# Ledger of designs, part 26: peptides against a protein of PDB entry 3WG5

Target 1, 218 residues: chain A of PDB entry 3WG5
Amino acid sequence: LAKNIVYVAQIKGQITSYTYDQFDRYITIAEQDNAEAIIIELDTPGGRADAMMNIVQRIQQSKIPVIIYVYPPGASAASAGTYIALGSHLIAMAPGTSIGACRPILGYSQNGSIIEAPPKITNYFIAYIKSLAQESGRNATIAEEFITKDLSLTPEEALKYGVIEVVARDINELLKKSNGMKTKIPVNGRYVTLNFTNVEVRYLAPSFKDKLISYITD
Target 2, 218 residues: chain A of PDB entry 3WG5 as posed
Amino acid sequence: LAKNIVYVAQIKGQITSYTYDQFDRYITIAEQDNAEAIIIELDTPGGRADAMMNIVQRIQQSKIPVIIYVYPPGASAASAGTYIALGSHLIAMAPGTSIGACRPILGYSQNGSIIEAPPAITNYFIAYIKSLAQESGRNATIAEEFITKDLSLTPEEALKYGVIEVVARDINELLKKSNGMKTKIPVNGRYVTLNFTNVEVRYLAPSFKDKLISYITD

## One batch from the design tools (peptide; made by RFdiffusion4, then SolubleMPNN)

Design b1_p10_2_s1 (from b1_p10_2, 5 letters changed)
Fold by OpenDDE base, seed 1:
Structure b1_p10_2_s1 (fold): chain B 218 residues (1-218), chain C 218 residues (1-218), chain A 10 residues (1-10)
Amino acid sequence: as target 1 above (218 residues)
Amino acid sequence: as target 1 above (218 residues)
Amino acid sequence: GGIILEVLGA
C-alpha cells in the first residue's frame, strides 16, 4: 500500500551529472518510503544531453510516479528540461512559466553565440523527443516543433496542445487537479491512478553537495 | 620584446566551462606579462565539446605561444584533450602518457555504457579534428583515426606519426627540446620561433574557484 | 572517454 505521502523536491539550474544525482537521490528517497508520488519542482535553462537522457531513464525506472512541475512562476523547463518533463509520469506548469526551446546545440562560443549542431544530431533528438511524446501519449508534433522551430509554450498553450497535463498555481492546486489522473507512462509496467486524497506533503531539501554545486554553476 | 618568462600552469580533470575559464585566465596572465610562452600541463579524460571548442579558439587567439604538455607520467590528453592539443602552438608529452580516444559520444548511460553519437556528429568531429591537424601541419590521417578507430597513442608513437612535436620528461627538458622550434600555428598571424634561452619559469597556481570546482567534479 | 554533447536551450 502506498503511504499517503507525496514528496516535493526542487531542481534548479543547468542539467548536469550532478543534477542527475539530485534526481536519483530524491526519487530513491520517495521510493524507499513507498510514497504515492514525488513532485520535482523544475527550473532549468537546459544542460547536458547525457545527463538529461540519464534523468529520463531514471524517471522511467522509478517505482513511483514522478511529476515534473515547472515552478515557480517565472521558471522554465527549457531544452533538456522539456525532455525530462516529456519523460515523466505527469507534467504540471505554474502560470507564468515556459516549456520548449529544445534545439540541440554544441554549445556557446566565446562571444556567447550558439554553435549549431549538425543536422544528424538535430534529427536524433527529433526522433528522441518524439518517442518520449508518443510513449507518454503527448503531442509528438509539438514536441518536434520544440526543436525544428525552437518553439516555447506557455502553460496554457502546452495544456491546450496536449504537451502537459496540469496547470497549477501551487502544490495544493497541483495535488487537487492531478488527483485521479492516470500516469502518462507506466510505473512498474502499469499505468497508475494518482491518489492525492489525505496526503502528507514532505519537502526534500537539497544536500550540502547540491548547494555547493549550484553555488559554483550559477 | 618578450620577457624571458615562461609560465607553467596545470589543468586537470574534465573539460568544462570552468576549465575554459582556467585556460583563459592562465593565457591572459601570460599575455599581460608578454611571456615567451605558456606551458599548460594537461591531464584530462575528456569532457564537453563546447568547452573544448572554446578552449581551442582561445588558444588560437592567444597573443603568445601556448604549449600543451601532457604531464605528468600517467596523464592523458584523452578525447577533448586531444583536440585542445591539436589546436595549440606546440604539443609535448611526457613518457608514460597517452593521447587520442576522440570518438564523440552523447554520454554515459546509468550502467556506465557509452551512448553512441549519431554518424553525422562523428563526421562533424572528424572534419573538425582533421582541420586542426591540417592547420597545425600535423598528421590529419591519424587525427581522423583518433575518432574512427578510437585510437590512443604513446608519446613515442605520436611523435613518430607527426601528431606531436616533443617528448620530454620534465619542464626543463621540454624547454631545451622546444627551444628554436617554430610554432605549429601562427601567433598574431606569424609563426614564432620559441626562445627558451635564459628563461625564468613561473608557475601559476589554481585559483580558489578552480580548486573548489575540481573538488566537486572529482 | 568521448566529447559530450549538450542539449542547450537558446
Scores: peptide ipSAE 0.053, ipTM 0.567, DockQ to the pose 0.822
Fold by OpenDDE base, seed 3:
Formats: structure tokens, C-alpha cells, sequence
Structure b1_p10_2_s1 (fold): chain B 218 residues (1-218), chain C 218 residues (1-218), chain A 10 residues (1-10)
């Protein structure tokens, strides 16, 4: 029986143009193989707005479901990571992870203090994050509070408030719990029912370029 | 006769946290040697707002004059580069270079189109760039127009309008023309008269890390 | 973390 393929790939660190390249590469591989889905293990403190928006768009253009999985325990989908998650077909979190803290900033000063964004930046991203939540049928009020209150949530809270769809300890539990769920946004204009019965899990490794960039940016 | 030292270093490419590290390293070396000044040969299309602000602050904290020199011909101090220049002690440009185009953006879309910044971002950076111009005794109206009209100027225009101080073909002409000029902002709370009589020019090379980062980001 | 704005020219 031809086993349906589910890809798993890791994306860790700051959201940059290189992170976009990783998302694009991983999703493209999974699309080419007509995978049932790809799971992206995400651990990020945040990053660039443009890269984030491009990643969201790339996910929404995907021919297959893209599942964001905040993993492992101790990981976060902070700031840009929250937007990416809210733009995806399904969000999962491992116990001991976090999501939120989405207040836009201009960056960090030399002393490590936050350089605050002007109010209209904040309002732009409030509108943007609320749109992502609304389009995905997720809690738009909490999405706004990720910015206005710089709120961070546990997996249990995020599930309770309807921000995410799954709490799972590992890939096997994620596949089990998400089996039969509908994507929160369309795939090629249609909401897809996930089929994780009798699947083969394939792990995608970082490219040589990905490894080199991580070494230099770390 | 103990020759006064003038350092020359090149900074090329996007303004990032790594570019800040380059500025910091170069200025620190020149400070340690009690140089008369450092000239930074700048060629940039722009970059990150935080890195730009940190670079401006690092320049303004310098114990020695930091001269921004838009060089070689064909180079630009675009966007973030203009802010850096306006925050410095002296601006020079080579013939065939440009300065300006400072409209803040959120980034580029996947199709290469500009993602526009909301109006209050633009207003914040208008206030910021005007403050830099005012503090340095440079043309604040043109500084605003670098954003509002996305204006770019030639060296001759920039000199004419009082945006920059020197047009020079090379380092020797720059030293000759800037000799006896006062810095446009203070060095340690005092406006410094540049003394480029009987100076030794020392070129600073990029570090191994700088070369590796450029190779990866190019 | 945060979402960082770019200051880029057209």
C-alpha cells in the first residue's frame, strides 16, 4: 500500500531571508513528492517583518498543508514566529513551549533596551495579525493582545483560547491528534482533511548553506 | 615628527548587525591609536533600522572624528546609509555617487515589490532624520525630502544644498579639502578642527569574520 | 524578540 509521506523539518533561530529560503526549500520538496503534509518544527525568538510576511505568503501558496509545530520543550514561536504560525494550516505546540509576544519593535539599542515602534506600526501589525487569525478561524482578540499586551501563552492556554489546534509531546502524538482535522486555511482554495493513517515520516536535513549560515549568525 | 594617523576602512553592502560590528571594530582601533580621524568608505543600498540607529549612536560616541565617504564612483549612501552619514562628523562623496532615498519600508514582497511602511513609521523617521540634520547643521528640509519625495542627490547637489561637506575624487583630495574643517557634530562634547597636515594614512582590512559574512550574504 | 523594520530605499 503506497504510504502517504509526511515531511518533518526544523527551523530554528531568527526569522531572516535565509529562513525564508529554508521554508521555501522544505515546502517545495514536500510539494514535489505530493506529501500529505509537512511539519515544521519551529523554535524562534522572532526576526524581520519582511521575511515573516514572505514566509506567511509562501505557506499560504503551498500545494500541501504546512503544520507549524512549536518544538522541542523550551522552544517558542515568539513575535514573527506567532505570525507564521497564525498564517499556517495547523498549529501544534509541545508542552513547555510558548507563543506570543508580538509587539513590533524597531530593534534593540546598544544597551539592549527595546527601541519601540511608533503607534501606527503597532496598529498596522495589529490589523495584520488579526487578519491572519480571522482567516484561519483562530482567536483574533488574543492575536491582538499578543501585541497590545505583549501576551505570551502556554500551549494549554493557547489551545483553550482557540489560538492553536493541537498540544502534542512528539511527532507521533501530533500525527495521531491531527488526523482527521481540517486545515484552518485552504490548500489550493479547499480546506483539506488531514490523513495521517499509515504515513511514512521523512525528516529533511538542513542544507550545507543552512548549516553555514547558522554557524555564522550564531 | 610624530605623524598623525588617519585610518581608512571600507564598509560595503547591507546595513546589518554585522555592519555595526565592523563600524565598532574600526572606530575602536582608531580610538585606541588616538588617530586624527577615521574615514569610512561607504557603499550601501540600505538595511535594518536598528543596526542603522546603533551605528549612528556608535559614531556619535566616538572619541575621534568619523568621516563617512561615499566611495568609489558608482557607490551610494542609500536609505540607512544616508542616516549614518547625517549622524557623522563629516560627509564626503566621490563624483558619480548618490545619497538619499530614505523612505522607510517594511521590506520586499516575494515578487520584489515594496511593502510600504504605515504613515506613522514614515513620520517617526522624518522626525529622526530631521533631528540628525539639525544636530549636524545640515539641510533638514532636504533630509525630510529624502523620505517624503524619496529624493536622491548627486554629490554636487548634496554639497550645494548643504547636506554634505566635501566632494572628493580620492582619499588624498578628501584629506586636502577637509583639512581645517570643523566637525559637524561634537567629538567628546567639542567641535573638532580636522588636521590633515602631515598625516599617515592607514588602511584597515576586513576581519576573517567580515569576509566570511560578506561571502555568505552576497 | 520583535518584528524589525527595514529602512530601505526604493
Amino acid sequence: as target 1 above (218 residues)
Amino acid sequence: as target 1 above (218 residues)
Amino acid sequence: GGIILEVLGA
Scores: peptide ipSAE 0.041, ipTM 0.555, DockQ to the pose 0.788; fails the geometry check
Fold by OpenDDE base, seed 4:
Structure b1_p10_2_s1 (fold): chain B 218 residues (1-218), chain C 218 residues (1-218), chain A 10 residues (1-10)
Amino acid sequence: as target 1 above (218 residues)
Amino acid sequence: as target 1 above (218 residues)
Amino acid sequence: GGIILEVLGA
């Protein structure tokens, strides 16, 4: 039986294998409790492509809706964060946040300059990000431009262009605005209508391991 | 007597000699049980050309249809994975997946830059990939462009251009859509009409060795 | 920051 529960968890910082473990843990908890959804408050400058792709897979394999919420104001779903958002069941952004800037890079040189990705890799990620957008019924042209033009958008622009579904100032406004929306991708092969009437909001805390690794990587 | 059995197995990660062993084992099991087909859920960024060519041969020598399914969402049949797909009896892609980016390289330099393949090698793989496409009645021009332009495609693009046969969200949709389709290449010299009416789906698990090597290479 | 690629295999 679906419980009137919505989980909220925070993921902040670089996208790494550890970030995957956080997503996996949080989604698993919410799945086990048959939550109506989980909201991930996301703030990331980007990170590793492998971890990002694994996170997207984990989201798309979820037994419940995963809402990416770029939060709080001042946060970003930059680079890898944009892909994660586009791979999710619903995207929300708080005012004063950003999304985009998705050009793949091989890394940074010793002087901090970008080592550009070869066309092979860039084209791979163009196809990948377009596929995420198309699957979710989001703007694939803008998704491509996140790479080709290093485009970044405000919440209002992202909403206008059909990249995201909700602009919300807080969790309560998010729940209110997203109530009755269908997920942009399926859950277990079905588009789910979100029901946020009479929901309990449960906050998930980082584990001890989460805190320790965050401390080491920060 | 052909059994109403369809096998499903997963192959994920780099294409190596170990990946060949997985393909061989899975196809052999399905052959021994006279399965209607085997579906390989493929997620690969690429890998070794030698292993790829061996896998293609093993597929084309199969006594039963081998369906390559780029799955789950977020997965890819990149580089070597594209060749494997083009060498198979039927290609399906899940939404949110990609195919292409097939330019051969000699490897990566110490700084992570690509060591380009000489024209002789590039031309060899152009001829090879075009042959796979032509033999399967798939788009040989696009197959060439997977190399010459490092082209990558969404499922919808790949379907539109006649690179793949099915876009499917899950195994059930794949079975439904591919039911009554002919294999794109022969099985024992004959094009087989797939019969997925009243089929038992059997999942093949990775062996202990498969799990151990995956753990070491990840 | 861009997506830091680990080596997408050849």
Scores: peptide ipSAE 0.028, ipTM 0.284, DockQ to the pose 0.225; fails the geometry check
Fold by OpenDDE base, seed 2:
Structure b1_p10_2_s1 (fold): chain B 218 residues (1-218), chain C 218 residues (1-218), chain A 10 residues (1-10)
Amino acid sequence: as target 1 above (218 residues)
Amino acid sequence: as target 1 above (218 residues)
Amino acid sequence: GGIILEVLGA
């Protein structure tokens, strides 16, 4: 029986293999406690495609709903963050946040210029992001444009275009608005209806290791 | 007029955007001095595909021959290192080194297990590594097997199979053996014949920044 | 060792 518990965890910074570890740890804790859901407060400029795809897979394998919440105001789900969001059970954004800018790059040159990904890689990620959108019943055209136009959206635009499900100022509003919504992808083969009636919110803190790596990579 | 100068620089550790900066700096110095060539002593377990591809492009854009030398004994040109080598003007290996193990991965899970790359990414890198081999007149079948079989070769095997051009114990033997060889790829549109007769060997040191980043990433 | 791809935003 699911406990009336919703976990909230923060993931901030570049998407790396360490970020995968954070997602895995947080989701595992919430799964073990049979939480109704976990909300991941996401703020990322992007990062590694490999880690991103692993995070998406980990979310899709979750025993509980994983809600990506682009938070706080000023945060972004940029690049890898958009893919992660599109791979999740529900997407929410706070006002003053952004989503998109998903053009694959090989990185930055010494002069800070973008090194373009080869067309084959770009095409792979176009197919991948469109697949995530299609599987979740989200706007695949906009998902493609996140790459081809390097498009970024406001929460209002993202909601309007059917990229996200919720605009919420805080966790309380998110819980209120998402109560009774179905997940956009299955949990263990079924679309779950979220029940946030009389839930206990439990915050998960980053580990000491999480804090240290974040400090080194910033 | 090329001066009778050969530069030697060491690149050790993971292939990152910072490694690209090292390659760029070292090649630029050698280009500015109109060196006959630069030898990069390479020891890498692999790293980022983006940085790798950028390094390959930087080598291919070099105004002078770039010789990849897997050195010292015990070193490897693993994963990204193999691609870099195959993208270079000449490949040498010291006895007791290795080349190969090029399977693309998304990274490592928390438990250290390999996260596999999707087939589309794997296929991209198969095509890419085969292209590098073909362009350089090296063994494209073995290049493919570096991925499909995660094959690793000894210097003797790599020479036998036509993956590399030189087996050498040290810089002096490398210069001696490679003297009069043509580059396997063009330099400014032409295959250059290496002239290592009466050359001055100049060693380039890592910058302070290079040392610091290496220290942080190790 | 594997090759790691990055998807970085502009």
Scores: peptide ipSAE 0.045, ipTM 0.516, DockQ to the pose 0.590; fails the geometry check

Design b1_p10_2_s2 (from b1_p10_2, 5 letters changed)
Fold by OpenDDE base, seed 3:
Structure b1_p10_2_s2 (fold): chain B 218 residues (1-218), chain C 218 residues (1-218), chain A 10 residues (1-10)
Amino acid sequence: as target 1 above (218 residues)
Amino acid sequence: as target 1 above (218 residues)
Amino acid sequence: MGVEIEALGA
């Protein structure tokens, strides 16, 4: 029986336009092969709000389920990363990872202090993050508190509060635990039940361009 | 004979994730109505690189021609706005507008001075802007100089140098001058000849969300 | 954690 393919790709670092290109490329490859899903191993401190929103939209336009996996241990889906996760079809976290800290900032002052966003921007992102949580059937109150309290959660807390769906140590455990779950948002207008019973895992490598951009932004 | 529809929408201010939402909404409406084209009246000082790249991609994925019109007089397609224009199916400018000034910056220091991008980032955007110009059959040398010299051009210069396709005072003159032009990039894999001989112009208003975001970013 | 929207130059 032809094994259903699950792709796995890694995205690490600041969320930028280049990160969008990575998401777009990886999802496109998985779509072209009619994969059962793609798992994105995510490790980010945050980044640009515009890139984040475009990534969320690209995920939501995907013809296949996009699973965000905060990985490896020590990784985070911080700031922009949390929004991306909340916009996805399934969220998993490895033990020893974190999610949250979503308060928008305008940047850094010369002294390295954070320039706070005006209330209007903060309120926009509160509304936006709540919408992502609500659309995905996740905890919108905690999503708001990721901004208002700059809250950061452990995987166990995030699972308990209904922010994420899975805590898993590795890809195999993630596939096992998420097998039979419905996507938290639609794929092509339908909630998809994930089928990982007879799958082949394929890892996608960063392109030469992805490597160059990561090298520039590091 | 059913009049072919041309949509016109306005996008003003900093290029951000919200600007992407505006482009996406406007283009989607025009796509749904099978419009002959959409004209985006653009006035921007610049903004975020990631939002810019996503907007370019959204334009390139459009099922209909997207015309960037730098308007009204006094407006600019500065920095990020130039990239967006270069990624579009047709560029027009009103008299008294400007295009260019594309040097990437990391931000502003506490004293309000520009923090220059490292050479690697600058070189990336040189390659990117040249690719947009080349793909659209526009002047890639001038596109590079928008960064290396931080060059800004008048409409007449931009037309002369082959950066833009039309100088027009208003929508009616734009439609008249661009009638019979081929798109500078493909639509659904084909270069489209614009047909504005029997068109109905429909203006799209900013959504409540668009208004709120513009209010926040101003 | 910054929404570092790196402004391409204003």
Scores: peptide ipSAE 0.090, ipTM 0.388, DockQ to the pose 0.354; fails the geometry check
Fold by OpenDDE base, seed 1:
Structure b1_p10_2_s2 (fold): chain B 218 residues (1-218), chain C 218 residues (1-218), chain A 10 residues (1-10)
Amino acid sequence: as target 1 above (218 residues)
Amino acid sequence: as target 1 above (218 residues)
Amino acid sequence: MGVEIEALGA
């Protein structure tokens, strides 16, 4: 029997239009190969709201389950990353990762201080993040508090509060624990039961462009 | 009476040679103005070990107290950031921030997997991080576990375990709480008692070069 | 001015 394929790709750093292109490319490859799922190892401080919303939409339009895995230990799905996670089919976190801190800002002033978003913008993202949580059957109260209290959670807290679905140390444990779980949002209009029995894990590499941008940003 | 000056600057993103230049510039400005201290608002996933070690050395050579403030909520002093913090005169964290996850890696493979550091390198950084903790009178056992267990801590845990000195929501609370504290390492060979009574807070802006690099990395 | 939903943490 041909092994079901699970793709794994890394997305690290600021959420930008380039990050959207990465998500799109990785998901598209996995879709083309009719993969059982794609796992996105996410480590992000956040980034652009527009790119974030586009990424969420791209995940929601995926023909296969997209699993956001906050990985490795020390990584965060912070700010925009939390929205992306809440918009995904499954959220996993490694021990020593974090999720939350979603308060929108207008940016950083020249002096490095945060320019606060006006209430209108903040309220928009409160509504948006609550919608993502509600649609995925996750904790909408905590999702709101990620903004209103700038709350950050550990994996254990996030699991306990119903923000995430899995705490896993590595891909193997993630596959094992998530096997038989239903996606938190539909794939092509249907909730999918993940089947990670006898799977082949395939890693997707960054493109040359991805590497170049990372090199310039590093 | 002339107000004592406290500088505040932001350092965000990957730790690179450019980040070293930022630290050097900010500290130098504050030294030239004989500031009471400089607060570095730090948000970093980590970065290059060489740059990190240079930053630690630059902080240790500072003529004024350098306070690492993991800020704002959602920020982390992760990996290289933890070393930098442990090398500083005072560590503060905002609620919803993290510290730790210090396991050295050789990099990321083309497939996005972590290339583990060989034991020789890992052991070097264990010794190094323990030294930083010991020199600053901070928890060397936890510092080691930041590597060996890839441990990450909340502000409350980090405070409880003697990794950090202050949990503060903002600069005003930081100044209030740290007033009268002694630096955890010496400044010019002497432990300094911080005096934040009647201070002027001055924010340092990124240089044009800093902004350009951030823009390219964004 | 784009709304940045940057988490302040990497």
Scores: peptide ipSAE 0.094, ipTM 0.348, DockQ to the pose 0.110; fails the geometry check
Fold by OpenDDE base, seed 5:
Structure b1_p10_2_s2 (fold): chain B 218 residues (1-218), chain C 218 residues (1-218), chain A 10 residues (1-10)
Amino acid sequence: as target 1 above (218 residues)
Amino acid sequence: as target 1 above (218 residues)
Amino acid sequence: MGVEIEALGA
């Protein structure tokens, strides 16, 4: 029986327009091969809100399930990473990772202090993050608190509060635990039941461009 | 005789992943309507290198000519804006605008000082900007100097040095002057001769998202 | 840190 393919790729560093290209490339490869899913190992402190929104949109337009996996231990889906996760078909976290801290900022001042976003911007992102949570059947109250309280959660807390779907130590445990789960958002207008019983895991390497941009943006 | 359509849209502010979305949206609309060209009125101080590279790629993949027009007077195609312009099918500038100042930086320090890019990154962008200039038959020496000397040019200088193709005060003058010009890069594998003799100008408004992101990123 | 290509002094 032909093994279903699951792609695994890594996205690390700041969320930028290049991060969009990484997502787009990885998802496109997996779509072209009719993969069962793609798992994106995400480790980000955050980044640009616009890139984040585009990434979310690209995930939502995916022809296949996109699983955001906060990995490895010590990694975060912080700030923009949380929005991306909430916009995805399934969220997994490794033990020792974090999610949250989503308060929008205008940037950093000349002294490295955060320039706060005006209330209208903050309120927009509150509405946006809540919509992502609601659309995915995730905890919209906690999603709001990721902004309003700058809340950060452990994997165990995030699972407990219904923010994420899986806590897994590695890809094998993730596949095992997520096998038979339905996507939290539709794929091509349908909620997909993930089938990881007979899968081949294919790792996607970062392109040379990916490596360069990661180096430049780190 | 059916009037050929020329779209005109505005992109203002920092070059970000949302700026990519703006370019993509505007070009896509113009492509769908089989426009003679799209003119992007560009005013930017620069922005993210990754977004810039993606925008350049999107322009190069356009099914129609994309004209970058540095407009209005007082505007700039600075830094990332210069790369975008050099990656486009035609560059126009209004009097009182500028182009150049393309030195890559890692960002701003906690005191607002520029963090210089290491030589390896600077050299990468030198090679990249020179490639854009060479591919478009524009002045690659000046393109390099936009980085190495942080050079900025007036429209008259940029025209004189063969960096840009048109100096125009407004859209009507731009259309008049660029009528009969060939694109500086191919459109669908062919250099296109622009025909603006019998055109309808259609202005594209920024989407609500565009307005929001412009406000957020400014 | 992401590479920014911005005009000096911004």
Scores: peptide ipSAE 0.033, ipTM 0.350, DockQ to the pose 0.121; fails the geometry check
Fold by OpenDDE base, seed 4:
Structure b1_p10_2_s2 (fold): chain B 218 residues (1-218), chain C 218 residues (1-218), chain A 10 residues (1-10)
Amino acid sequence: as target 1 above (218 residues)
Amino acid sequence: as target 1 above (218 residues)
Amino acid sequence: MGVEIEALGA
C-alpha cells in the first residue's frame, strides 16, 4: 500500500503577508499531493493581525489537515501564532515552547513602548480568539485570557487546559501521539481521524523568496 | 551664510514596519544635520495601520519640518499614505497624483476579496483621521469621507478642500511655493515658518536594507 | 513581547 505522505514545513519569524504566502505555498503543495497532513513547525513572536486572519482562513480552507507544531524547543506561538494555532486542525507543542500573549497592540513607539490598542480593537480580537477556540473545541476562557491577562502557557499547561492537543519532542513523537486523533476543526466539512500508521515524512524547504524574506526580517 | 539644507527622500510601496524604519532613518539624518526640512516623496497604495500610526507619531516628533510630497505624477498617498500626509507638517502633491481611499480593511481573502473591518475599527480610524485633520488645521469632514465614502481626491481638489497645502510639479516648485508657509503642526512645540530662500537640496538614497525590502515586496 | 496584532490594513 502506498505510504501516506506527511509534509513538514517550517515557518519562523514575524507573521506577515509573506508568511501567508508561505502557508499558502506549503499547504498547496501538500494538498496537491493529497498528503495525509501537513505539519507546520511554527516559531513566531507574532505579527500582523490581517496576515494572521488570512492564514487562519487559509488553514480552515485546507483540503488536508494542517497541524501547527510549536517547534523547536525555545520556540513560541506568541500573539498571532496563538490565533493561527487555534485556527488549525491540531496543535502540538514541543517541551520548552510557549503559546499565548495575544493582546493586540497598535505598534511600538519610538522609545520602544507599546502603543495600546483601543478597547474596541481589543474586544474584537477577544471575540475572534474566543470564536477560534469555540469552533475548534478548545478552551475559550483561556483564549480570552491570552488577551486580557496577556497569558502565556507552557505546553503542559496548554494541554491541561485544553488549548492544545499534543505535547511532542519531535515529528516522530508527534505523529505517534496524534495518530487516531480527530481534527479539532473540519477538513472539507468533515472531522478527520488522523492516520499516521504508514507515512512518509517529506520536509519542504523554503523557497528562495521565503529565504530572502527571512533574511531581511531577521 | 551657510545654505540651509533640505533633504529629499523617496518612500514607495506598502506601508510596513520597514517603511517606518525608512522614515525614522531619513528624518533622523535630517535632524542630525539640522536641516531646514525633509521632503518625503511618497508613493503608497497603503499598508499597515500600526506602521502608519508609528510613522505619524515619528513625524510629529520630528525636530524639523517633515513635508509629505505625493510624487511623482501617477503616485498616490492612498489609505495609510493619507494618514501619514495628514499627520505631517506640510502636504504637497504633484499633478496627476491622488490622496484618500482610507477605508480600513482587515485584509484580503484568498479570492482577493477585501475583508471588511468591523464598524468599531472603522469608527476608530474615522476618529483618528479626523483628529489628524483637526490638529493640522485640515478639512476633517473630507478626512472622514476618505473613509466613509472611500473618497480619493486630485491635488487640485485636495488643495481646494483644504486637505493639502501645495500643488507642485517638482521639488523646486515645491520649495518655491511652500517658502514662507507655516507648518500645519508644531515642530518642537512651535509652528515653523518654512524658509527655502537659500537652500541646498540633498537627496537621500535608500539603505541597502531598504533596497532589499523593496525588492522583496515588489 | 506581544507582537503587534495589527488588525488593520489601512
Scores: peptide ipSAE 0.050, ipTM 0.357, DockQ to the pose 0.571; fails the geometry check

